# Designs tried in a protein design run: peptides against a protein of PDB entry 5B16. Part 97

Target 1, 136 residues: chain A of PDB entry 5B16
Amino acid sequence: TPSRINHNERLEFLGDAVVEFLTSVHLYYLFPSLEEGGLATYRTAIVQNQHLAMLAKKLELDRFMLYAHGPDLCRESDLRHAMANCFEALIGAVYLEGSLEEAKQLFGRLLFNDPDLREVWLNYPLHPLQLQEPNT
Target 2, 136 residues: chain A of PDB entry 5B16 as posed
Amino acid sequence: TPSRINHNERLEFLGDAVVEFLTSVHLYYLFPSLEEGGLATYRTAIVQNQHLAMLAKKLELDRFMLYAHGPDLCRESDLRHAMANCFQALIGAVYLEGSLEEAKQLFGRLLFNDPDLREVWLNYPLHPLQLQEPNT

## One batch from the design tools (peptide; made by RFdiffusion4, then SolubleMPNN)

Design b2_p24_1_s3 (from b2_p24_1, 10 letters changed)
Fold by OpenDDE base, seed 4:
Structure b2_p24_1_s3 (fold): chain B 136 residues (1-136), chain A 24 residues (1-24)
Amino acid sequence: as target 1 above (136 residues)
Amino acid sequence: IEKLAEELRKKVAELEKERRERFA
């Protein structure tokens, strides 16, 4: 059995892929006319550590990280990185123990504070057979 | 979608700004 730290790192690895995948898929379907460069720009903005750390803060992972790993965190940048990693691990765990849909819901809920944007992001069809939501 | 695009553009801009400030 791997150590808890190793397990968390593995979850982070998985979560990174899930976040990347979900972001990519949503952007792909939401912006059908946007070129790869534009898609990549949006994706980078969404999945970079700085942004994920902000999402993590919504879950109060900053407090958690300081409590659990305070002595190991001496800089704000270290905290941001740790928070982002922890967020990825959380998403990975949600995917692993739950489903991709659950990970999608959690991630989407955190991405936008505006409920209308959440609805568009979460409910916009990600499959050609699904009915398209209004463009907003 | 237009509103979403605008929000994403804002996110991009904000994150880029913060990054520039950190490396300035």
Scores: peptide ipSAE 0.329, ipTM 0.817, DockQ to the pose 0.027; fails the geometry check
Fold by OpenDDE base, seed 2:
Structure b2_p24_1_s3 (fold): chain B 136 residues (1-136), chain A 24 residues (1-24)
Amino acid sequence: as target 1 above (136 residues)
Amino acid sequence: IEKLAEELRKKVAELEKERRERFA
């Protein structure tokens, strides 16, 4: 039986892929005229540790990290890295226990506080039913 | 991220414009 740490690392591995995938898909559909270099730049900005750590902070994972692992996280850079990893593990767990849609919703809600930006992000790509609705 | 947000704001504006044009 894998240790708790090993399990978390596996979830992180999965979550990394989910975050990367969701980011890629949404950027692809939202910016049909943007070249690969631009898409990659945006993706990097979204999925880099510094940004994911910021998203993690919205979930108060920093408090969790300090509570559970405070002595091991004496440097801010270490904390940010750990938070990013924990965030990925969380997304991985949400995908595993729930669905890709739930992971998408959680991730999108955290990406943008502005409801308009959040809506446009989450609606691309459009669901087939959304595409079929008249006057959309 | 800020640049992305700006581009998304433009996208929102475009979508809103398109919606208005469909009902004009």
Scores: peptide ipSAE 0.286, ipTM 0.770, DockQ to the pose 0.032
Fold by OpenDDE base, seed 5:
Structure b2_p24_1_s3 (fold): chain B 136 residues (1-136), chain A 24 residues (1-24)
Amino acid sequence: as target 1 above (136 residues)
Amino acid sequence: IEKLAEELRKKVAELEKERRERFA
């Protein structure tokens, strides 16, 4: 329905910002000596459609997309683009209905298959809320 | 993408190692 399409597009808009934000924050703290160009390169690698589509595949969004839009997604590139958008919408929804932390956790779990790497990514740096000095 | 991801993972792994060493 048009309403659902608009909702998904709005969620995608939000999710795009969340994904970029989370990626930026983590890269910023993980690599304190890396110049902006390097940070931007890594961010691009993480948030580009092809990569987000791979993350979406881990959630089996490909099956969902093919079920819902199969005739419109005959080309692999079209499917990847749609999956990336769907993934952004999903992250947007998680943020909207849950929290930034939940979005962070979901995103981080998908970024790495290695649990040790996940731990480092998710727990370094401390969450911005944890960086705030307790208001005494 | 794969090359960049691998480089990122390597750097993350190094940070993990350093972290473990600091807490050990």
Scores: peptide ipSAE 0.233, ipTM 0.701, DockQ to the pose 0.032
Fold by OpenDDE base, seed 1:
Structure b2_p24_1_s3 (fold): chain B 136 residues (1-136), chain A 24 residues (1-24)
Amino acid sequence: as target 1 above (136 residues)
Amino acid sequence: IEKLAEELRKKVAELEKERRERFA
């Protein structure tokens, strides 16, 4: 059986893909007139370590990381990087144990504190089939 | 980065407004 560290690395690998996918799909449908460069720029802003670390802080992963790995996290930058990785692992775990929808909901809830913005992000049509229910 | 994030939020808000207006 893999070590806990190895398991987390695998979950991080999966979570990284999930976060990138969700972000890409949402941006693609939300901004139909935005060119690839702009989409990529927004995606980078959302999925980069610094931003994911901010999302991780909302889940108090900083306290968790300090509890589990305090001696290794003397620098703030190291903590941010570790938090981002932990966040990716968490998303990976949610996807693995639950579903893409559950990962989407968790990620979207953290992305925006404003409930109106959150609603638009989560409920805007992300697939042609969703147009069948325009009020959803 | 923060400026970009703010701009993104503004765009999302605009979409919300358009959505409400379209189905009002």
Scores: peptide ipSAE 0.234, ipTM 0.700, DockQ to the pose 0.035

Design b2_p24_1_s4 (from b2_p24_1, 13 letters changed)
Fold by OpenDDE base, seed 5:
Structure b2_p24_1_s4 (fold): chain B 136 residues (1-136), chain A 24 residues (1-24)
Amino acid sequence: as target 1 above (136 residues)
Amino acid sequence: LEELAEALRAQVEALRRERRAQFA
C-alpha cells in the first residue's frame, strides 16, 4: 500500500490541478472581457502559496502542521508552503472522494467572506453538474 | 486579491441577473 506521504503527494498533485481549474473557469466567466494576462494575474493571486496558506489557516491546518511537523517548519515561509500543499491535498481529496462540486463549494466558501462575492463566485458560471441536473 | 474583489463587485449585479437567467 502507498505510504501516507505518497498518497498525500498524489492528492496534492490532483488538488493543484483542481484549484487551478476551478480558478481558471470561474475567472474566465466572471471576467468575460478580461484578456489572458489579466486572467492569469488573478489566477496567480488566488493560487499562490501565500494565499492558499491563508485558506489553509481558515481550516486550522496551521495548528495541525505545527503539531505534526513543527521541527521542519521553523521558518514561516516553510510553514506557508507546507500549508499550501496541504490545502491542495485537501482539495484533491475532496474532489476524489466527493465531487468537483464539493471541491468548488469548499474552495469558494473559503475564498470570500463577503456573501455577495461568494454567491457570485459559487453560482456563476453554471457548473457542469448543474447543467446536467438543474434542479440540484 | 483586493483588486479582484473590487473588480468582481463591479459586476455583481450584472452577473446576478445573468445567473438568474441561466437557472430560469
Scores: peptide ipSAE 0.273, ipTM 0.793, DockQ to the pose 0.035
Fold by OpenDDE base, seed 1:
Structure b2_p24_1_s4 (fold): chain B 136 residues (1-136), chain A 24 residues (1-24)
Amino acid sequence: as target 1 above (136 residues)
Amino acid sequence: LEELAEALRAQVEALRRERRAQFA
């Protein structure tokens, strides 16, 4: 059996790919006339460690990280990097244990606090595994 | 990220206009 650290790194590897994929697909459909360079710029802004650390902060992973690894995270830059990695591992775990749809929902809900932007991001394009909410 | 949000808001409005025009 792999160690906890190795397993976390494997989940991070998977989560990185999931975050990259979800971001790419949504940007591709939301900006149909934007060239590759523009799409890549937006993707970079979304998936870079600094931003993922902010998403991790919304989940209060900073408190978790300080509890579990506080002595090794005395610098804010170290904490941000660790939080980004932890966030990727979390998304990887959600995908692995749940589904791509669940990962999409979690990620999209964290990306935007604005409910209008959130709804557009999550609902355009429609994913094959996306379940429609019941009317009544 | 703020630039992305602004671009997304503009694009969302454009897509909504296109949708309305498609079914008008």
Scores: peptide ipSAE 0.266, ipTM 0.783, DockQ to the pose 0.036
Fold by OpenDDE base, seed 2:
Structure b2_p24_1_s4 (fold): chain B 136 residues (1-136), chain A 24 residues (1-24)
Amino acid sequence: as target 1 above (136 residues)
Amino acid sequence: LEELAEALRAQVEALRRERRAQFA
C-alpha cells in the first residue's frame, strides 16, 4: 500500500493533467481563430502555480496547509508552490472519485467570479461524457 | 488574467454576433 504522501503526489500528477486538459479544451473552442502561441499563453496564465495558488486560497487551502505544515512553509513562495500542488491533488481526487464533469465544474466555478464569464466557460463546449452521462 | 478576461468577453460577444447573423 502506498504511503499517504505517495498517494498525494500521484493525485497531483493526475490533477495536473486534468487541469491542463480542461483548460486546453475550453480555450480551443472559445478561441477558434487563435494561433497555438496565443492558446499556450492563455493556458500558461491559467495553470501556472501563482494562479492555482490563488484558486487554492478561495478554498481556504492556505489555512489547511499552515495548520498541517506551517513550520516548513515559512516563505510565501514555498506556500504558493505547495498550495498549487495541493490544488492539483484536489482536482485529481475529484476526477478520480467523482468524474471529469465534477472536476470541470469545480475548476470553472473558481476561475471566474463574473457570472457571465463563468457561464460561458462552463457551458462551452459540451463534453461527450456530459452528453452521454449528464448525472456524472 | 485581466487581459484574458477581456479577450474572453470580446470573443464571446463576437461568437454571439456570428450566431445571430447565421440564424437571422
Scores: peptide ipSAE 0.263, ipTM 0.778, DockQ to the pose 0.033
Fold by OpenDDE base, seed 3:
Structure b2_p24_1_s4 (fold): chain B 136 residues (1-136), chain A 24 residues (1-24)
Amino acid sequence: as target 1 above (136 residues)
Amino acid sequence: LEELAEALRAQVEALRRERRAQFA
């Protein structure tokens, strides 16, 4: 039986891919005339640890991480990194146990506090093959 | 992220224009 840490790391691995994919798809549709370099820049900004840590804070994962792993998080930079990883793991879990659509909704809702921006972001579809997949 | 936000705001405005046109 894998350790809890090992399981979380595996979920993080999956979540990283999901976050990157969702981000890429939305950017692709939102900016149809933007060159690859620009798309990549926006993606980096969205998926970088510092930003994901901010999203994690909206879920109060900072409190969770300090509770669960306080002794290992003596520096704020360590906390941010851990929060980002934990966020990815959560997205991975949502995708794995739920659906890509659910992951999309969770991620999109956290990305923007502004409801208009949120609506714009979420307005564009996932890849057609994924849209055809039922929610689990 | 600020640049992205600005670009998205432009999209919001575009959508608002479309919405206004739809219901005009």
Scores: peptide ipSAE 0.281, ipTM 0.783, DockQ to the pose 0.027

Design b2_p24_2_s1
Fold by OpenDDE base, seed 5:
Order: sequence, then structure tokens, then C-alpha cells
Structure b2_p24_2_s1 (fold): chain B 136 residues (1-136), chain A 24 residues (1-24)
Amino acid sequence: as target 1 above (136 residues)
Amino acid sequence: SNEEILKKLEEEIRKLYEERKAKE
């Protein structure tokens, strides 16, 4: 329905921002000495459609997409793009109905299968020079 | 490539983890 499509697109819009923000914040704190270009490189890789689609697959969104939109997603690239959008919408929904913290936790949980890396990502230590800056 | 960048990221985070672990 048009209403659902509109809502989904709005959620994608929000989710895109949330994913971008969370990624940026975590990279910023994890790598205090990394220049902007390096940070941007990591961020781009993390938020790339292919990567987000991989995260979406962990949530079995691929099955959902094929079930709901199979005929329109015959190409791998189309499916990947759609999955990335759905992932953004999901994150947007989690943020909207839950909190940024919940979105952060979900995103972090999906980013790394290794719980040790996940912990570092989610619970990064602050560099002494970052203590003077506002935290998130 | 995107995959290589992500692998590099994990390597860097792994280093951070090991450093933290070593301090404990």
C-alpha cells in the first residue's frame, strides 16, 4: 500500500542517518589518531549496500525479500540493494520505537560475529584527548 | 576492495582488544 511504502521510505531515511551516525561515532572514538580520510574509508565500507545486505542476511531479511518481492528481485544486485534499504528501515524503526542505544546494540551485534571485537566496538575506551569532547 | 577494508578494520579492532586484554 502507498501508506506502507511511504512509511518504509521514511524509515529508510531515518535509518540511513542512524547507521551513518553510529558508524561515525564509533570509528571516531576507536581511532582517535586516524585522519578523516581513513575514518571515511571505514565508514564507507561499513555502510556500503553490499555490507548492509550482509548484515540484513543475518536477520534473514533475504528470505523475507524473496517472499515478498521475489519477482522483482531476480538480480543479485537488486536484492542486495533492497536488503540494504530494508536494513536501514529496520534500524530506523528500532531507533524510532526504541532508542539510539538499542539501535547501537543491534547494529554492533550484527557488525561483528566475534564477541570480543563486538565488545570493543560497543565499549570503546576514550582517549585522554577525547575527554574534553562531548560523548554520545 | 570493500572486503579488504572491512578486514583491515577487524584487524585494527583486534589489536585494540589485545591491548586491552594485556593491560588486565
Scores: peptide ipSAE 0.671, ipTM 0.943, DockQ to the pose 0.930
Fold by OpenDDE base, seed 1:
Structure b2_p24_2_s1 (fold): chain B 136 residues (1-136), chain A 24 residues (1-24)
Amino acid sequence: as target 1 above (136 residues)
Amino acid sequence: SNEEILKKLEEEIRKLYEERKAKE
């Protein structure tokens, strides 16, 4: 059986893909006339560690990280990177144990504090394969 | 900056919201 650290790394791997997929799909449908470069620019800004760390802070993962790793996270940059990874692992776990829809809802809730923006983001057309996901 | 890009994104989504609202 894998160690807890190994398991978290696997969840990060999965979560990274889920975050990027959700971001890509939503941007694609939101902006049908935006060129690839613009889509990629928005995606990069959304999924980069700096931004994911900000989302993680909304979940108070910084407190969790300090509790769990404290002395190893003396620099702010180290803490941000760790929080981003932890956020990815969380999304991965939500997808794994729940569904893509649950991951989508959680991610959308965190992306925008404004409920109007959140509604627009979350209620654009579903990906055609989303309803075909097997039960996990 | 990345922060500016995210702000621009929010502005664009706001426009989409207003457009939807206008069509209702």
Scores: peptide ipSAE 0.672, ipTM 0.943, DockQ to the pose 0.868
Fold by OpenDDE base, seed 2:
Structure b2_p24_2_s1 (fold): chain B 136 residues (1-136), chain A 24 residues (1-24)
Amino acid sequence: as target 1 above (136 residues)
Amino acid sequence: SNEEILKKLEEEIRKLYEERKAKE
C-alpha cells in the first residue's frame, strides 16, 4: 500500500483535474460567447493557489495545516501552496469517495458566498451533469 | 490582478442572475 504522503499526492493529482474540469465546464457554458483567452483568464484566476487557499480557509484547512505542519509552513507562500494542494486533495477525495456532483456542489458552495451567484454558477445554464441526472 | 479578475467574474455572473430574474 502506498504511503499516506503518496496517497495525498495522488488525491491532489486527481483533485487538480477535477477542479480544472469543473471550472472549465462551468465557464464554457456560462459564457458561450467568451473567447478562449477570456475563459482561460477566468480559469487561471479560479484555480490559482492563492484562490484555492482562500477557499481552503473557508473549510479551516489553514488551522489544520498550521497544526500539522506549522514549522514547515513559516512562509505565507508555502502555506498557500500547501493549502491549495490540500484543497485539491480534498476535492479529489470527495470525487473519489462520492461523485463528481458532490465535488461540483462543494466547489460551487465555496466559490461563491452569495447564494444567487452560486445558483447561477451551478445551474445557469443547465449544467451538463443535470442533463444526465435531472434534479427537477 | 487575480482578485480583480475574480471580481469581474462575479459581476458577469451577477448580470446573468439579473437577466434570468427579469425573465422569470
Scores: peptide ipSAE 0.669, ipTM 0.942, DockQ to the pose 0.908
Fold by OpenDDE base, seed 3:
Structure b2_p24_2_s1 (fold): chain B 136 residues (1-136), chain A 24 residues (1-24)
Amino acid sequence: as target 1 above (136 residues)
Amino acid sequence: SNEEILKKLEEEIRKLYEERKAKE
């Protein structure tokens, strides 16, 4: 329905901001000596549709998209764009219904296949909720 | 390329990991 489409677009809007924010914050703390241009370069690469689509594929959102919107996704580029949007909507939903911490954890888990890199990423910075969590 | 940038990012984060590991 049109209303559902609008809702998804709103979630995408929110998710886009959350992804960009989380990316920015982590990069900022991970690389304190890196100039703004370098930070922006990394951020752009992380939040680009192609990369987000890759992350979405890890969640098998491609299967979902093909099932729900297959006829409209004849081109690979269209599928990637749709997957990226869907990923943003998902992150937006996680933030909206859960918390920024939950969005952070989900995003971090997907960003790196290497658990060591993932740990480094997630530890910078320490989220306020992490500071208040048990055993933290 | 964007892919190259992401690879560089991973390399930089790997350096951070190794540095932390060395301090432990």
Scores: peptide ipSAE 0.672, ipTM 0.942, DockQ to the pose 0.855

Design b2_p24_2_s2
Fold by OpenDDE base, seed 4:
Structure b2_p24_2_s2 (fold): chain B 136 residues (1-136), chain A 24 residues (1-24)
Amino acid sequence: as target 1 above (136 residues)
Amino acid sequence: STEEILAELKERIAKLYEERKAKK
């Protein structure tokens, strides 16, 4: 039986993949004419620790982390890293215990405070050249 | 910067929203 730490790391592993996948899929569909480099640039910005930590703050994970690990997270960079990992684990758990759709919805809500942007992100149109791809 | 990239992304998505709206 894996330890709690091990389990959390496993969830983080899964969540990392889910976050990257969702990000990639949505970018791919939203910008059918954008070159790979541009897609990658946006993806990197979305999934990097700095941004994920920001999303984590919206869930008050910072308060959780400070409560549990405050003395060990004196540096902002350390806190960001920990929060990002925790966020990934959370997404992993949502996917594992729920569904990809639930993970998508949660992620989308956090990505965009603007409901109009969120709607576009979550409900991307299928492009004729992308009809073979599954809707995620 | 990351913030600039994200801002650009949001602007592009906003344009997509307007385009959808215009088609309706």
Scores: peptide ipSAE 0.657, ipTM 0.938, DockQ to the pose 0.933
Fold by OpenDDE base, seed 1:
Structure b2_p24_2_s2 (fold): chain B 136 residues (1-136), chain A 24 residues (1-24)
Amino acid sequence: as target 1 above (136 residues)
Amino acid sequence: STEEILAELKERIAKLYEERKAKK
């Protein structure tokens, strides 16, 4: 049986993939004419530690991390990295114990404070290529 | 910067929202 720390690392591993996948899918559908470079740029911005840490702060994970790991997180950069990891673990847990849909909803709620933007992000139109190949 | 890229993304999404709204 893995330790709690090991379990969190495993969840982080899973969550990283989930966040990457969700981000990729949504960007792909939202911007059918955007070239790969543009898609990759947006994806990188969304999933990198700096941004995930900001999302984590909305859940007050910073306070949690300082409580649980304060002495090990003396530097701000270390805290951001830890917060990002914790966020990934959270998404991983939501996917594992819930569903991809639940992970999508949570991620979307945190990504956008504006409900209109959130709605667009979560309810993207069917991709033109998918219209031609519905079984894809 | 990351902030600038994210701001651009949100602006583009906002534009999509307005376009959808206009079609309805």
Scores: peptide ipSAE 0.655, ipTM 0.938, DockQ to the pose 0.930
Fold by OpenDDE base, seed 2:
Structure b2_p24_2_s2 (fold): chain B 136 residues (1-136), chain A 24 residues (1-24)
Amino acid sequence: as target 1 above (136 residues)
Amino acid sequence: STEEILAELKERIAKLYEERKAKK
């Protein structure tokens, strides 16, 4: 059986894909006229370690990391990276043990404190341009 | 910066919210 570390890395691998997928899909549908460069810019900002670490703080993963791995995370950059990885692993676990919908909901709740923005993000409208070109 | 980009994103989403609200 794989070590705990290997298992966490596998969950992180999965979670990274889920986070990036959800981000990509939502941006794609929310902004049907936005060019790829713009979509990529927003995606990068959302999925960067710094941002994911901020989301992780909302789940108090920083406290967990300091408790469990404090001696190994004395540098801010190391802690941020570890928090981002842990966040990805968490999303991966939610997807694995639950569903993509559950991962989507959790991610959305953390992304936006404003419930109105959250609602738009989670329930994007069908845009007229999307109706005109549904396969794009 | 990342923070500025995220702020811009949230502003754009806010506009979408207002547009939805106006259509109802």
Scores: peptide ipSAE 0.655, ipTM 0.938, DockQ to the pose 0.921
Fold by OpenDDE base, seed 5:
Structure b2_p24_2_s2 (fold): chain B 136 residues (1-136), chain A 24 residues (1-24)
Amino acid sequence: as target 1 above (136 residues)
Amino acid sequence: STEEILAELKERIAKLYEERKAKK
């Protein structure tokens, strides 16, 4: 329905910002000596459609997409894009209805299958020089 | 490639994990 589409677009808008924000913050703290270019490279890799679609697949959003919009998603690139958008909308919804922390946890769980890597990502060490910066 | 970049990231995070583990 148009209402649902509009709502999803708004959630996607919000989710896009949340995903980028979380990614940026974690990278910033994890790698205090990494230059902006390096940070941006990692962020791009994490938040681009191809990767977000892969994360969405873990939630079986692909099945949902094919069921609901199969005829419009016959191309792999179209499906990937739709899955990425749906993932963003989901994160947006989690943030909106829950909290940034909940979005952070969900995103982290999906980013890393390895619990050790996940722990480091979620619980990044604070560099002494970063202690002067506000926690985000 | 994206896969290579992500692999590099995970490798770096893994090193951070080992460093933390060693400090404990």
Scores: peptide ipSAE 0.651, ipTM 0.937, DockQ to the pose 0.931

Design b2_p24_2_s3
Fold by OpenDDE base, seed 3:
Structure b2_p24_2_s3 (fold): chain B 136 residues (1-136), chain A 24 residues (1-24)
Amino acid sequence: as target 1 above (136 residues)
Amino acid sequence: STEEILEELRERLRELYEKRKEEE
């Protein structure tokens, strides 16, 4: 329905900002000597539809999308775009209903299969809002 | 490509991980 579509689009809008923000913050602190161009390159690679769709696949969103919208997603590029949007909406919902920290944890867990890299991403450095978690 | 950039990122993170591990 149009109302559902509008709601999803709003969540996508929010989720897109959250994903970009988290990515930017982590890259900024992880690589203090990296120039803006390098930071932007990594951010683009992380947040673009191709990569977000890959992350969405880890949550089996591809099966969900094909089941719910199969006829409209006959092209691989269409499915990828839809998966990326769905992933953004999910992150947006996690932030909206939960917290930035919860969004951070979910996003970080999906970004890296290697637990060592995941640990570096999530825990170095400590996110300022983690110190305020008891208040949320 | 996206995969090449992401692989570079993973390598950079691995370096950070190893450095941290050595300092512990």
Scores: peptide ipSAE 0.667, ipTM 0.938, DockQ to the pose 0.842
Fold by OpenDDE base, seed 1:
Structure b2_p24_2_s3 (fold): chain B 136 residues (1-136), chain A 24 residues (1-24)
Amino acid sequence: as target 1 above (136 residues)
Amino acid sequence: STEEILEELRERLRELYEKRKEEE
């Protein structure tokens, strides 16, 4: 229904912002000396449809999409785009119904299969100014 | 490529992980 489509699109919109925000924040803190161009390069790689679709596959969204929309997703590019959007909607829903922290945890778990890398990503170092804050 | 960029990111995160372990 139009209402359902609209709701999904709204969730995608929200999820896109959440994914972008989380990615930006983590990169910013993890790499305090990295220039904007470098940060943007990593962010682009993380949040672009191709990568989000890969993350979506970890949740078996591809199977869901094929089940629900198979006839309309005959092209790989169409499926990838749809999966990315669905992933964004999911993150948006998690944020909306839960919290940013829950979205952060879910996103982090999916971003890295290696638990060590995941730990680094989720537990990013504080900015130098924040480290000095207790002394202020 | 995207995969190459992501691999570079993972490598940098690994370096950070190792540094943290050394500091603990």
Scores: peptide ipSAE 0.667, ipTM 0.938, DockQ to the pose 0.926
Fold by OpenDDE base, seed 5:
Structure b2_p24_2_s3 (fold): chain B 136 residues (1-136), chain A 24 residues (1-24)
Amino acid sequence: as target 1 above (136 residues)
Amino acid sequence: STEEILEELRERLRELYEKRKEEE
């Protein structure tokens, strides 16, 4: 049986993939005419540690991290990285114990404070040229 | 910057939202 630490790292691994996947899928459908470079730019911005750490703050993970790992997180960059990893682990856990849909909903809710933007993100339109693409 | 990129994304999403509303 893997240790709790190893399990968390495994969840991070899974969560990283889930976050990347969800982001990619949504961007793909939302912007059917956007070139790959543009899609990648948005994806990078969304999934990079700095942004994920910001999302993690909405879940008060910063307080948790300082409580649990304060002595090891003296640098802001270290805290940010740890928060991002923790966020990924959380998403991984939600996917693992729940579903991709639940992970999508949670992630979407955190991505945008504006409910209108959230609505668009979560309920992306299907472009006619995308009708033959897998519905994910 | 990341924030600028995200802001651009939000702007584009807003445009999509407004377009959707106009079509309703």
Scores: peptide ipSAE 0.663, ipTM 0.937, DockQ to the pose 0.929
Fold by OpenDDE base, seed 2:
Formats: C-alpha cells, sequence, structure tokens
Structure b2_p24_2_s3 (fold): chain B 136 residues (1-136), chain A 24 residues (1-24)
C-alpha cells in the first residue's frame, strides 16, 4: 500500500488541477471581455502559494501543520508552501470523495468572506457569446 | 501585489453584483 505521504502528494496533484480549473472557469465566465493576460493575472493571484496559505488559515491548517510538522516548518516560506500543499490536498480529497460541485462550494466559500461576492463568484452568468463555445 | 490584484477582483465582482441587482 502507498505511504500516507505518497497519498497526500497524489491528492495535492489532483487538488492543484481542481483549484486551477475552478479558478479558470469562473474567471472565464465572469469576465468575457478580459484578455488572456488579465485572466491569467487573476488566476495566478488566486492559486499561488501565498494566497492558498491564507485560505488554509481559515481552516486552521496552520495549527495542524505546526503540530504535525513543526520542526520542519520553521521558515515562513516553508510553512506557507506546506499549507498551500495541504490545502490542495484537501480540495483534491473533496473532489475525489465528493464532487466537483462540493469542491467549488468549499473553494468559493473560502475565497470570499463577503457573501455577495461569493454569490457572484459561484453563480456566474453565461455570456451570450459563450453559449457558442464548447463546454468542458 | 497579490492583495492588490485580489482587491481589484473583489471590486469587479462588486460591480457585477450591483449590476445584477439593478437588473432584478
Amino acid sequence: as target 1 above (136 residues)
Amino acid sequence: STEEILEELRERLRELYEKRKEEE
């Protein structure tokens, strides 16, 4: 059987893709006139370790990480990276054991504290011209 | 910075929210 570490790394791999995908899809629909560079800028800001670590704090993953791996996470950058990875693993697990919808809801809830913004993010309108494009 | 970009995103989402409310 694979080690727990190996399992977590695999979940991170999956979660990274899910986070990237969800972010991309929402941005794409929310900003139909925004150029690729602008979309990429927002996506980068959302999915980079710094931000994911902030989201991870909302789940108290920092407490978990320090408890479980404190000696190896003395540097802030190391902790941030580990928290981001753990967050990705969590999203990956939610997707794997649940659904993309559940992952979307969790991610959206964490992304925005403001319920109005969260609603806009989660319930993005379809642009008329986007109806002519293929779906994922 | 990342925070500035995210703030811009939130502002744009707010605009979309307000626009949606006006159309209801």
Scores: peptide ipSAE 0.667, ipTM 0.938, DockQ to the pose 0.903

